# Designs tried in a protein design run: peptides against a protein of PDB entry 6GMG. Part 152

Target 1, 331 residues: chain A of PDB entry 6GMG
Amino acid sequence: DSDDRVTPPAEPLDRMPDPYRPSYGRAETVVNNYIRKWQQVYSHRDGRKQQMTEEQREWLSYGCVGVTWVNSGQYPTNRLAFASFDEDRFKNELKNGRPRSGETRAEFEGRVAKESFDEEKGFQRAREVASVMNRALENAHDESAYLDNLKKELANGNDALRNEDARSPFYSALRNTPSFKERNGGNHDPSRMKAVIYSKHFWSGQDRSSSADKRKYGDPDAFRPAPGTGLVDMSRDRNIPRSPTSPGEGFVNFDYGWFGAQTEADADKTVWTHGNHYHAPNGSLGAMHVYESKFRNWSEGYSDFDRGAYVITFIPKSWNTAPDKVKQGWP

## One batch from the design tools (peptide; made by RFdiffusion4, then SolubleMPNN)

Design b2_p11_4_s4 (from b2_p11_4, 4 letters changed)
Fold by OpenDDE base, seed 1:
Structure b2_p11_4_s4 (fold): chain B 331 residues (1-331), chain A 11 residues (1-11)
Amino acid sequence: as target 1 above (331 residues)
Amino acid sequence: APVPLNITPPP
C-alpha cells in the first residue's frame, strides 16, 4: 500500500557513506546511505555541498522514479523521448520466424517487436541529440538565440529534427523546464542550462480498447520511434502495467534510470542509478535500495517491460547531479 | 501523482 511510504530522515551534511555492496555487476546500498553519497558528490549548487532537503528526500522515497526526480529537479514528463527500432529485422523475423513451442502468435509478435528495439542505438541517439542541444545552449543568452542555434546545428547535420514543429516537445522542452525559469537556476538564460538523459522502461500494451493479447504480450505497433528523428510519442504511456498471463502473476508499471551527462564514450561503461521500490522500512517491501548499474545491467530490464526510451531534459549547470564522470558505488 | 514501484532485481 502506498500508505506505507516513509520519507527518509535527514543525514548530516558531513556524514560519509558506508561502503556499497557489490551485486551482479551493480553497486547496491540502502536509501539513507545513498543520501549520504548524494550530499558528498551530487548535492553541490555553485560548488557548495547542500543537505538533501525534506522535499528532495520525499521525492527520492518514491523509488526508481524518485532517483530521477531528485537529480533532475522535476517529476519526469517523458515528452522528449528517443528510441531505435529495426523495421527490417522486425519484418524479416515475422515473415521467416516461427513461434516457439507453446508460444502463441501474439506472444511471438510481441517478443519479436521487443527484440527489434536496440537499446544501445536508442541511447546513442539521445546522446547525439543532447550534444547538439548543448552546443546550441552554450552561447545562447535567450530562448530565441537557443532555438536559432539549434535549427542551424540540425541543418548542418541534415538532421530530421529540423523539420519538427516549433510547438514540438523538442523545441519547447527548455521553456517548459521549471529550473530554467528559476532565479537560482537558468534565470531564463539557456547558456546556464545543460541537457541530461534518463531512461524509462514501460509496457507497450497499455491501450484498454485493444485485444487482451496485446495487453498480455505487447502491442507490436505501439511506441515506435518516428523514422529519421527517433522521437517516441509518449502521450499514450499512462503507467499501465503488463496484464498477467497466468493467475497470481503481477507486473510493475515502470522503471527509471538516471544517466545525467556522463562523457564516457563507451556505452557499456556508463553508470545508471535507479531504485528498487518506494521506501517502506516498516512495511512489507522494506527499505528502499539504490542501485548503480552498468548499461548492460540497466538495459536488460525486466519481463515487466517491452519498451525502453531515452529521455532528454535540462538542469542548471550549477547543479552537480549530472557530473561528467560517475563512480560506481563507494568508495 | 507519482506511482510507487515494486521492482526486484534479477538474482
Scores: peptide ipSAE 0.039, ipTM 0.769, DockQ to the pose 0.186; fails the geometry check
Fold by OpenDDE base, seed 5:
Structure b2_p11_4_s4 (fold): chain B 331 residues (1-331), chain A 11 residues (1-11)
Amino acid sequence: as target 1 above (331 residues)
Amino acid sequence: APVPLNITPPP
């Protein structure tokens, strides 16, 4: 029900942000103030600051997904997603573990599955793949050269992704990126593009034909990464929230966090940008807030979600929405 | 299918 959604007004290009406020280890601000920061720090095209356009402000107004949307330049498709799952841990905990007091078998299995995902390893896999892609992009002036470079890099590293089909999301991701084809973007030149990362949190129990228990407590077998590649089939993610376990309980359907292309080697020091909800300053939800969270705060997630995926897409190098260094908050 | 909510829980 986005009927109360409002597009934030334009902010003057030279308006400086107000200070962010700390919130549970995060930096928090209202969406209008984030627009001010964005214009000062992330708006640059070919080194020139840009005012956030009406279209971009409209994208941003959609909440957490809006942050990723405005910075990536496209609505998230989530086709090239990575995760890490510890199968041995999962099997061992199911065998040797027991449901807690008051915990159903389905709840126990769902919890054990959730805990068997390693967010840090999933993030590291995405970063590894993004680095390979960036090396393949660096001197490639057409898509054929990029694909040849990519295959060579994967072969040298003995990476299982080398066995993916040419039509897979892995190899088709660049050609399917609108900004790659744009004259003011990549202009069909891979060397003008770079790989970037965002994350999505979502619910595993989305199959309407499955048991009510899976919808309430999770589907332990859903959205697992493929062995070797780490690829997650996201085709069954339909933005369906967790089913209520008690009367009056409600869950949200996703969370998106923007990482971009930070070079910080310590995962714990990386900054993730996300929003709480769509902008409804005159509605019950109120104004949209934007959060800049450290990886620990982001990866903790919420009880609404039992899956996390790390997704690769591409943006033009001329954009500054994914800088090497991201500073948390303001100043 | 439910429409995307474009909402996340508060931190």
Scores: peptide ipSAE 0.038, ipTM 0.763, DockQ to the pose 0.208
Fold by OpenDDE base, seed 4:
Structure b2_p11_4_s4 (fold): chain B 331 residues (1-331), chain A 11 residues (1-11)
Amino acid sequence: as target 1 above (331 residues)
Amino acid sequence: APVPLNITPPP
């Protein structure tokens, strides 16, 4: 029940975090301690530490999405999403594979589709595109210059994104970013912005008009990336969880992981920050915990989800919520 | 806004 959500209290700006708890390649802490870390490491605007505001603490209190929200400065819209899907693997496995013992045809098809997504390749595609965008931003002082630079970069790389419509989420993402228009943000100057990445895990079988089997076991045809671009149409993602397959079974609606703009070339060494649930210290769920996971731990996901997308958005360069290097845990 | 339910991290 979302009614039990509580906004974490303010933490003194000079308060240092307690050590994180290491667990199976993750670093874990309670949300209050993450606020302390955030203030020491990520809060900087124009090089100055900032106390996390009440508004930001409220955003954070929403759980996994709250981590992405507070660091990106906006609620995730998920419009510019990338993934990688191996169509040949999918077709081959459907043709030559067999359901496991006790597995229905729908379960088999859903599983095969899930296994045909490559999280690492999806992440790499998003990083590639973010790099192109960052080059286009670097010396662009208005949106027109940015778009011209972007088109040139894409043409030079022979990237299929060059053929996207001008109204596509790809070209409209910057102008639709609130912080781009803010005086203390981008101030309508693209060169003051940088591309950042977060990830969303979600369920494919969200169509209420589809079969019950698709809602229970996944929709093999849903949320596939477009060939060449890797773009995923997220318009049908309504945060609907997987349907129970047995009595008493329940699934979570989504998971969000914040990457930002880390420069670590090895995907396995990148750090993903996420939360377990909304903050309910006086409720049945308890206090929110924040996790800093390596890519392997993040990309593994849960049975609740059969899709992963890597999303690009923008933040002002003056923010330190997306540093080049992220250290896992504390110290 | 939809609030995430309890995601139990793998042990």
Scores: peptide ipSAE 0.039, ipTM 0.767, DockQ to the pose 0.125; fails the geometry check
Fold by OpenDDE base, seed 3:
Structure b2_p11_4_s4 (fold): chain B 331 residues (1-331), chain A 11 residues (1-11)
Amino acid sequence: as target 1 above (331 residues)
Amino acid sequence: APVPLNITPPP
């Protein structure tokens, strides 16, 4: 499927981007032009603008996941994921609601489950946790100090995350971040790192041992957050797309959106950067395009997906891939 | 609206 993938060529460091084009309330551009913007805005290491390396361009070429990959510095592991699910709404709708005309019971249950997730609350939970983590990082010069600070912050807020196991993705996420261990990254100093956020859209019905209906219409019980923590067990996410419901129908396996560490308090004004597909300028898919979407555009998702998770990872503070403010398009 | 197409993770 990805045999036609091509690494975008290098762009001169001082080449300015062409203007982005509006597309359905988003700013859109071809991947080569995004590289130009990235070099001008996001490439800075220790305050110095950098050309996107061949390795980074290769990562980017993978599409939506490539945008998150190049900006986070690692392929997404999705281990520290958050969501919000309204259990009462779900139960009430299942009990008192009914399938629409022509809708099967399985379709109804899958839809009700999808609609019971609150993307905004899920995002806010991730932001809350990222904020706590950032406070814990600020004055911690070793992992032990970071963990102690984190536990203290959680205790002060009476947060259920304080009860997580020491091996939980929540506590192990920093130590498992490659850039934390790099000499030019964190250098094992938590105070040199910051928490960042990206989002993944995916399909709930991935269990091959489950019913065909769950694979077609969603698994209502899959990938729910733990009520107290908001943590989602992502271990069963195998990048399996939704099963076709009719001949010729096909679905995409996932979508990734990069948020970083924007400080905009209004969720609706936050900008999410994502790609449409892998870069195949000489193939049937064509060149990769990059989109900068407002939260409304991002969180709407597609029929391909019935789950959204908001994931926390870490990058060095010396990187500018997660600035406080992101502006759509160019200039 | 733009839709993600044929997104494949690295091997």
Scores: peptide ipSAE 0.037, ipTM 0.761, DockQ to the pose 0.392

Design b2_p11_5_s1 (from b2_p11_5, 5 letters changed)
Fold by OpenDDE base, seed 1:
Structure b2_p11_5_s1 (fold): chain B 331 residues (1-331), chain A 11 residues (1-11)
Amino acid sequence: as target 1 above (331 residues)
Amino acid sequence: PLYSKRNITPP
């Protein structure tokens, strides 16, 4: 099915994008036009516009994950992920709630678990942690200094993350970022890097040894955040889609949305960039489209997914793929 | 709603 994927052609550096199409509170455009916008707005390295390279265009062609890939500089590893889960709501609804008409017990429990996640609080936690990390980065010229700063910041805030192991994704994320080590990137200087955020939607029922009901309707106990830290263990996420509940039904493996480092305090006004599918202009799926969605549109998700995570990674400050302000659409 | 989603994982 992926055999019909095509790398979008190069766009002239100075070509302006066509207007985006508004749709359901989103701004939509074809991938080639997004490349034009990207070159005008997001391509800057050390203040200079860059043409999107063939490699970057190839990354982008992978669909929703491609948008995050081209802007973060690496394929998502999803190791440093955050969410918020209301345990009391979950327990209360299970105890006092009841299945809807025609809803199985497993479907009910899966739905209740899904609804017990708070997307806004999860996003807020990721932003909080990213801010702490950015403060730790700003004056650190080696990793040791960064880690010391980070521990101090966490101690000052009485944050449970201070108790994480030194080898945890939280503390190892920077050193494991390729662009941190690149000469034209961080050059091993933390102060040249900044924390950025993207989101992943995925299915909880991925355990092949579990019941069919969990694979169909979700695993209520899977991919919950740890108390205090909000960290989600993503090690069991293998991009396995939801199992069909009826003949002919099929679900998608994941969805990715790029936020970057927007400073807008109102979550509802933040813009999330994502793609619909891989670029197949000559195939049945057609050309890839890119969407710029408000948080409400993004966080709503799809029936394909019952989990959302907000992931932190790092990019060089010299990149403009994560600006403070993101404008929805064009012009 | 975006129902034409078909994302792939790199090989």
Scores: peptide ipSAE 0.068, ipTM 0.781, DockQ to the pose 0.403; fails the geometry check
Fold by OpenDDE base, seed 2:
Parts: C-alpha cells; structure tokens; sequence
Structure b2_p11_5_s1 (fold): chain B 331 residues (1-331), chain A 11 residues (1-11)
C-alpha cells in the first residue's frame, strides 16, 4: 500500500552511477542509482547540471508515473493521446475467428480488440504530430502565433486535426502546461518550448456500469482512436485496473513510459524509461527499480493492460530531460 | 519481478 512509500534520499551531484544490469532485454537499476544517472545526464537546465530536488525525488518515488512526472515536470494529464486501430482486422477476426478452447466470447472479443491496436503506428502518429507542433513553435513568440502556425501546418498537410475545436486538448495543450508559464521555463514564449512524448498502458474495461465481462476481459469499443486524427478520448480513463478473473488475482492500474524527444528514426531503437512500482525499500514491494527499455520491450506491455496511448506534452527547451539521443543503461 | 508492479496515483 502507499503507506510504506518512501522518498529516495538525495544523491551527491558529482556521484557517478553504478553499472546497470540487463533484465529481459532492458537495462535495469535501483531508483537511487537512476537519480545519479539523471543528475549526470538529464538534470541540466540552461546547460547547468542540477541536483534532483526533494520534490522531484518525491515525484519519482511514485513508480512508473514518477519517471514521467520528474522528466515532464508535471503529473501526466493524458489529454492529448494518440493510437492506431485496425478496424478491418478487428472486423475480420470477429467474423472469421472463434474463441480458443476455454475462452469465453467476451474474452475472445476483448483479445481481438487488443490485438487490433498497432503500437508502432500509434507511436508514429504521435511523433508526426509532435514534429508538426515543433515546427509551429519554432518562430512563435506568443500563443496566437503558435496556433496560427499550427493551423497552417495542418492545412498544408491536409491533416484532419485542422478540424478540431479550438477548445480541444490539441490546441489548448500548450497554454495548459505549467512550465510554459514559468519564468525559467517558456515564459509564455512558445519558441522556448518543445513537444515531448510519453506512453501510458491501461485497461479498457473501466466502466462500472458495463458488464462484468468487459471489466474482466476488456471493452472492445473503448478508447479507440478517432478516424483521421488518431486522437483517443482519455476522459473515461480513471486508473481502474482490470478486474480479477480468479481468486487472488490482481492487476496493476497503469504503466507509464518516458520517450521525450528522441530523434532516432527507427522505432525499434528508441529507448523508453519506466519504473516497476512505488519506492518501498522497507515494505513488501521493496525498492523501486527503473528500466530503460527498447520499444519492443515497452510496447509488449502486460496482461494487465489492453490499451496503449502515446501522449504529447511540452517542456522547456532549456531542460535536458528529453535529449535527442538516449543511451540505454550505464556506462 | 516485472509483474510485481503496484503503480499508484498521488493522493
């Protein structure tokens, strides 16, 4: 339980990390050692290395969401989310497929829906949109200029996002970013900001008014991307985990992975940073561990989740939490 | 080890 969560202690600014160890194709380390790496590699503000503050260490201690939290500067709101869903595959499998031995109809439909999502295409869409946003930010010195640039870019590309309402999370995301308004952040200057990406894995069957089967095996119709835009309505995501199918079974509420703004064109070579659980060194869960995973490892997910979304937010360009290149592990 | 996750939201 959250009662045994502990804030990791401060690490000296000049302390080098211990080597990471391989784990399931990932690079793994304990949270304290990640703090050391973070201070050496990602902590820079305006080119100056910074010690992770007590507040940041507190954020980090929350687990996977803490990794995204400390690097993005805010707790994830998940409002600007993208995914890719193959409707033809879904319909075809429902029509021509059948439940496996021992699989219920609801379980079959939930599985088919899960398998109809394409994580790579979803990630690609988010990167495409982030690129458009970054171009719109480049020479914009106020929000109005940014929005005008954004609309122009979308029109030139004939992107369906151009038809989104002005109040849409797509257009309001920048103004709703705390670091955009901070004096040492964007200072209300869009050209000082850049788009970054993180991913969330979660459960589709969260509607308490729906059938128990949907809560146990997934809701095939939930959290699908809108055609053309790829936008996912995340308003119904309330961090409710999958319902158990047998006594003693339990599922995790979510998983978060931090990508940032890597420029690696090959999705399979991109690095995703995430945590296993909240930091409880004296509790049953133990110390928090941080993983740096390749895309294949991240996108594989767990049986706890049947949805993956790729979310865009913004950070100041002066931060180094989202560098062009991310090296997996240490050294 | 990876399945021993218990990610929590802030109170």
Amino acid sequence: as target 1 above (331 residues)
Amino acid sequence: PLYSKRNITPP
Scores: peptide ipSAE 0.061, ipTM 0.782, DockQ to the pose 0.452
Fold by OpenDDE base, seed 3:
Structure b2_p11_5_s1 (fold): chain B 331 residues (1-331), chain A 11 residues (1-11)
Amino acid sequence: as target 1 above (331 residues)
Amino acid sequence: PLYSKRNITPP
């Protein structure tokens, strides 16, 4: 419950950040210091620094999702999500593998399914698709031109996404982006927009009609990417956390990490920005902290989650929330 | 590893 959530105060536009704290390959800071960095590095609209607005600070205060929210300009809808799943590995391990000592069959199957996802390949697929979309956006001055370009690009690459329905999140994502329609955003001009990426970690066993074992140990069949496209149906993700396996155990509902549009070719060198929890400086959770993690740190996730999806959305090119290069920490 | 995460509710 976020009843004790507080909106961080405004920071002067010219205030420089304090140094971030290095920890376990990550750079960490308190939310107010991230606001300072954000204003210096990411706040630019049409090349001009902006103070983070009260609305943006409020969004940010929501925690991990708040980081993605403030940088993408909208609360995540997660409709255009990608992952990679090794079906052969999954089948082989189920057939030839054995539960560990003390591990139930359901726990074994859930673990095997989790381990059959390839986070690197999932991320690379999202980057590939984002690149295709960006090419389609470049010279498109209306949505029709964008869609035509997109179909041509997909056909040239023999990409299975070319077979998606026109109503698919893949084709509808741009038109459903608020900033695309805004006068000071895309103004309905695709060439003013660019594709960006964030990631969501969540629990597969969310179906309340399924067995308790699936809710505790994961649903091996849930949230798998479609073959060929890599698209994940996220419609069943209702932000339901993992069920406790022991008394007193509790799990988090989700985690979000912001990547944006970094051009670093080495996935391991990419930086992911995320928060620990909603900002509650006067509550039990305390002040929100923001982390800038390398891909390895991000993709490892937590035991709370057995799925990772890489989601594509769009922002105006005039925003600097998704620069080509992201530097970890400060300075 | 860092693990201070708690439930975050959407708006």
Scores: peptide ipSAE 0.064, ipTM 0.765, DockQ to the pose 0.335; fails the geometry check
Fold by OpenDDE base, seed 4:
Structure b2_p11_5_s1 (fold): chain B 331 residues (1-331), chain A 11 residues (1-11)
Amino acid sequence: as target 1 above (331 residues)
Amino acid sequence: PLYSKRNITPP
C-alpha cells in the first residue's frame, strides 16, 4: 500500500556518491546515493551547492514522478505536451495488416496505434518548441515581451502554434509556473527562466465508459497530437493504468523521465533520469532505485503504456537541475 | 526489476 512510503534521510552535503551499477546501457543506484549525486551535481542555486531539503526528499520518494518533481520544482501538470503520430502508417497498417495469431481485432488496432507514434519525432518537436521558447525568453523582461517575442519567432518559422489561443497551455505555461513568480526564481523576469523537457508514459484506454477492449488493449483514437502543432490534449489522463487481460495481471499508472535542457544534438546520446517505484525500504517493493537511461532505453517503455508524451515546463536559469550536459552514472 | 513498478500519485 502507499502507506509504506518513506522519505529518504538527509545526506551530508559533501558526501560523495558510491559508483553506479551499469545495466544494459543504464546506470542504476539506490535513491540515497542519487541524493548524494544530486547534491554534488544538480543542487546548485546561483552556483552554490545545496543539501536536498526534506521537502525535496519527500517529493523524490514518490518514484519516477519524484525525480521529475524534484528537478522541475513542481509536480508535473503535463499541460504542454507534444507527440508525433503517423496517420498514414496507421491507416495503411489497419487496411493491409492483419492480427497476429491469437490476437483479437481490438488488440491489433491498439498495437498498430501504439506503433504509429514516433517517439523520436515527438521528442524532436518538443526540443524545437523549447528552443523557440528559449529564444523568446532570453531578452524579455516581462511576460508581454516574452509573448511578443514568441509570436514573432513562430511567425518566422511558419509554426502552427502561432494560432493557439492566448489562454492555451502553450502561451499560459510560463505565467502558471510557480518558480517564475518566486523572488529567488524568475522574479517575474522571463529572461531568468529556461524551458525544460520531461517525458510521461501512460495508458490510452482510460475512459471508464468505453469498451473493456479499449481499457485492456488501448484506445486507438486517444491522446493523438493535433496536426501542425503536435500538441496532445492531456486533460483525460487521470493516471489510470491498463486493465488486466488475465487474472492476477496488474499494470503501473505511469512513468516519468527527466531530460531537462541537454544540448546533445544526437537524440540517442541524451540521458533520461527516472525511478522504479516509490521508496518503501521496509515494504514489499523495497528501496527506490534511480536509473539514468539513454533515449533508446527510455523510449522503449513497457507494456504497461501505449502513449508517450514530451512535456515542456520552465525552471530558473539559476538552478542546475537541467545542465547542458548530463553524465550517466558515477563517476 | 524494472517491471516491478508502482508509482504513487500525490493526494
Scores: peptide ipSAE 0.065, ipTM 0.772, DockQ to the pose 0.432

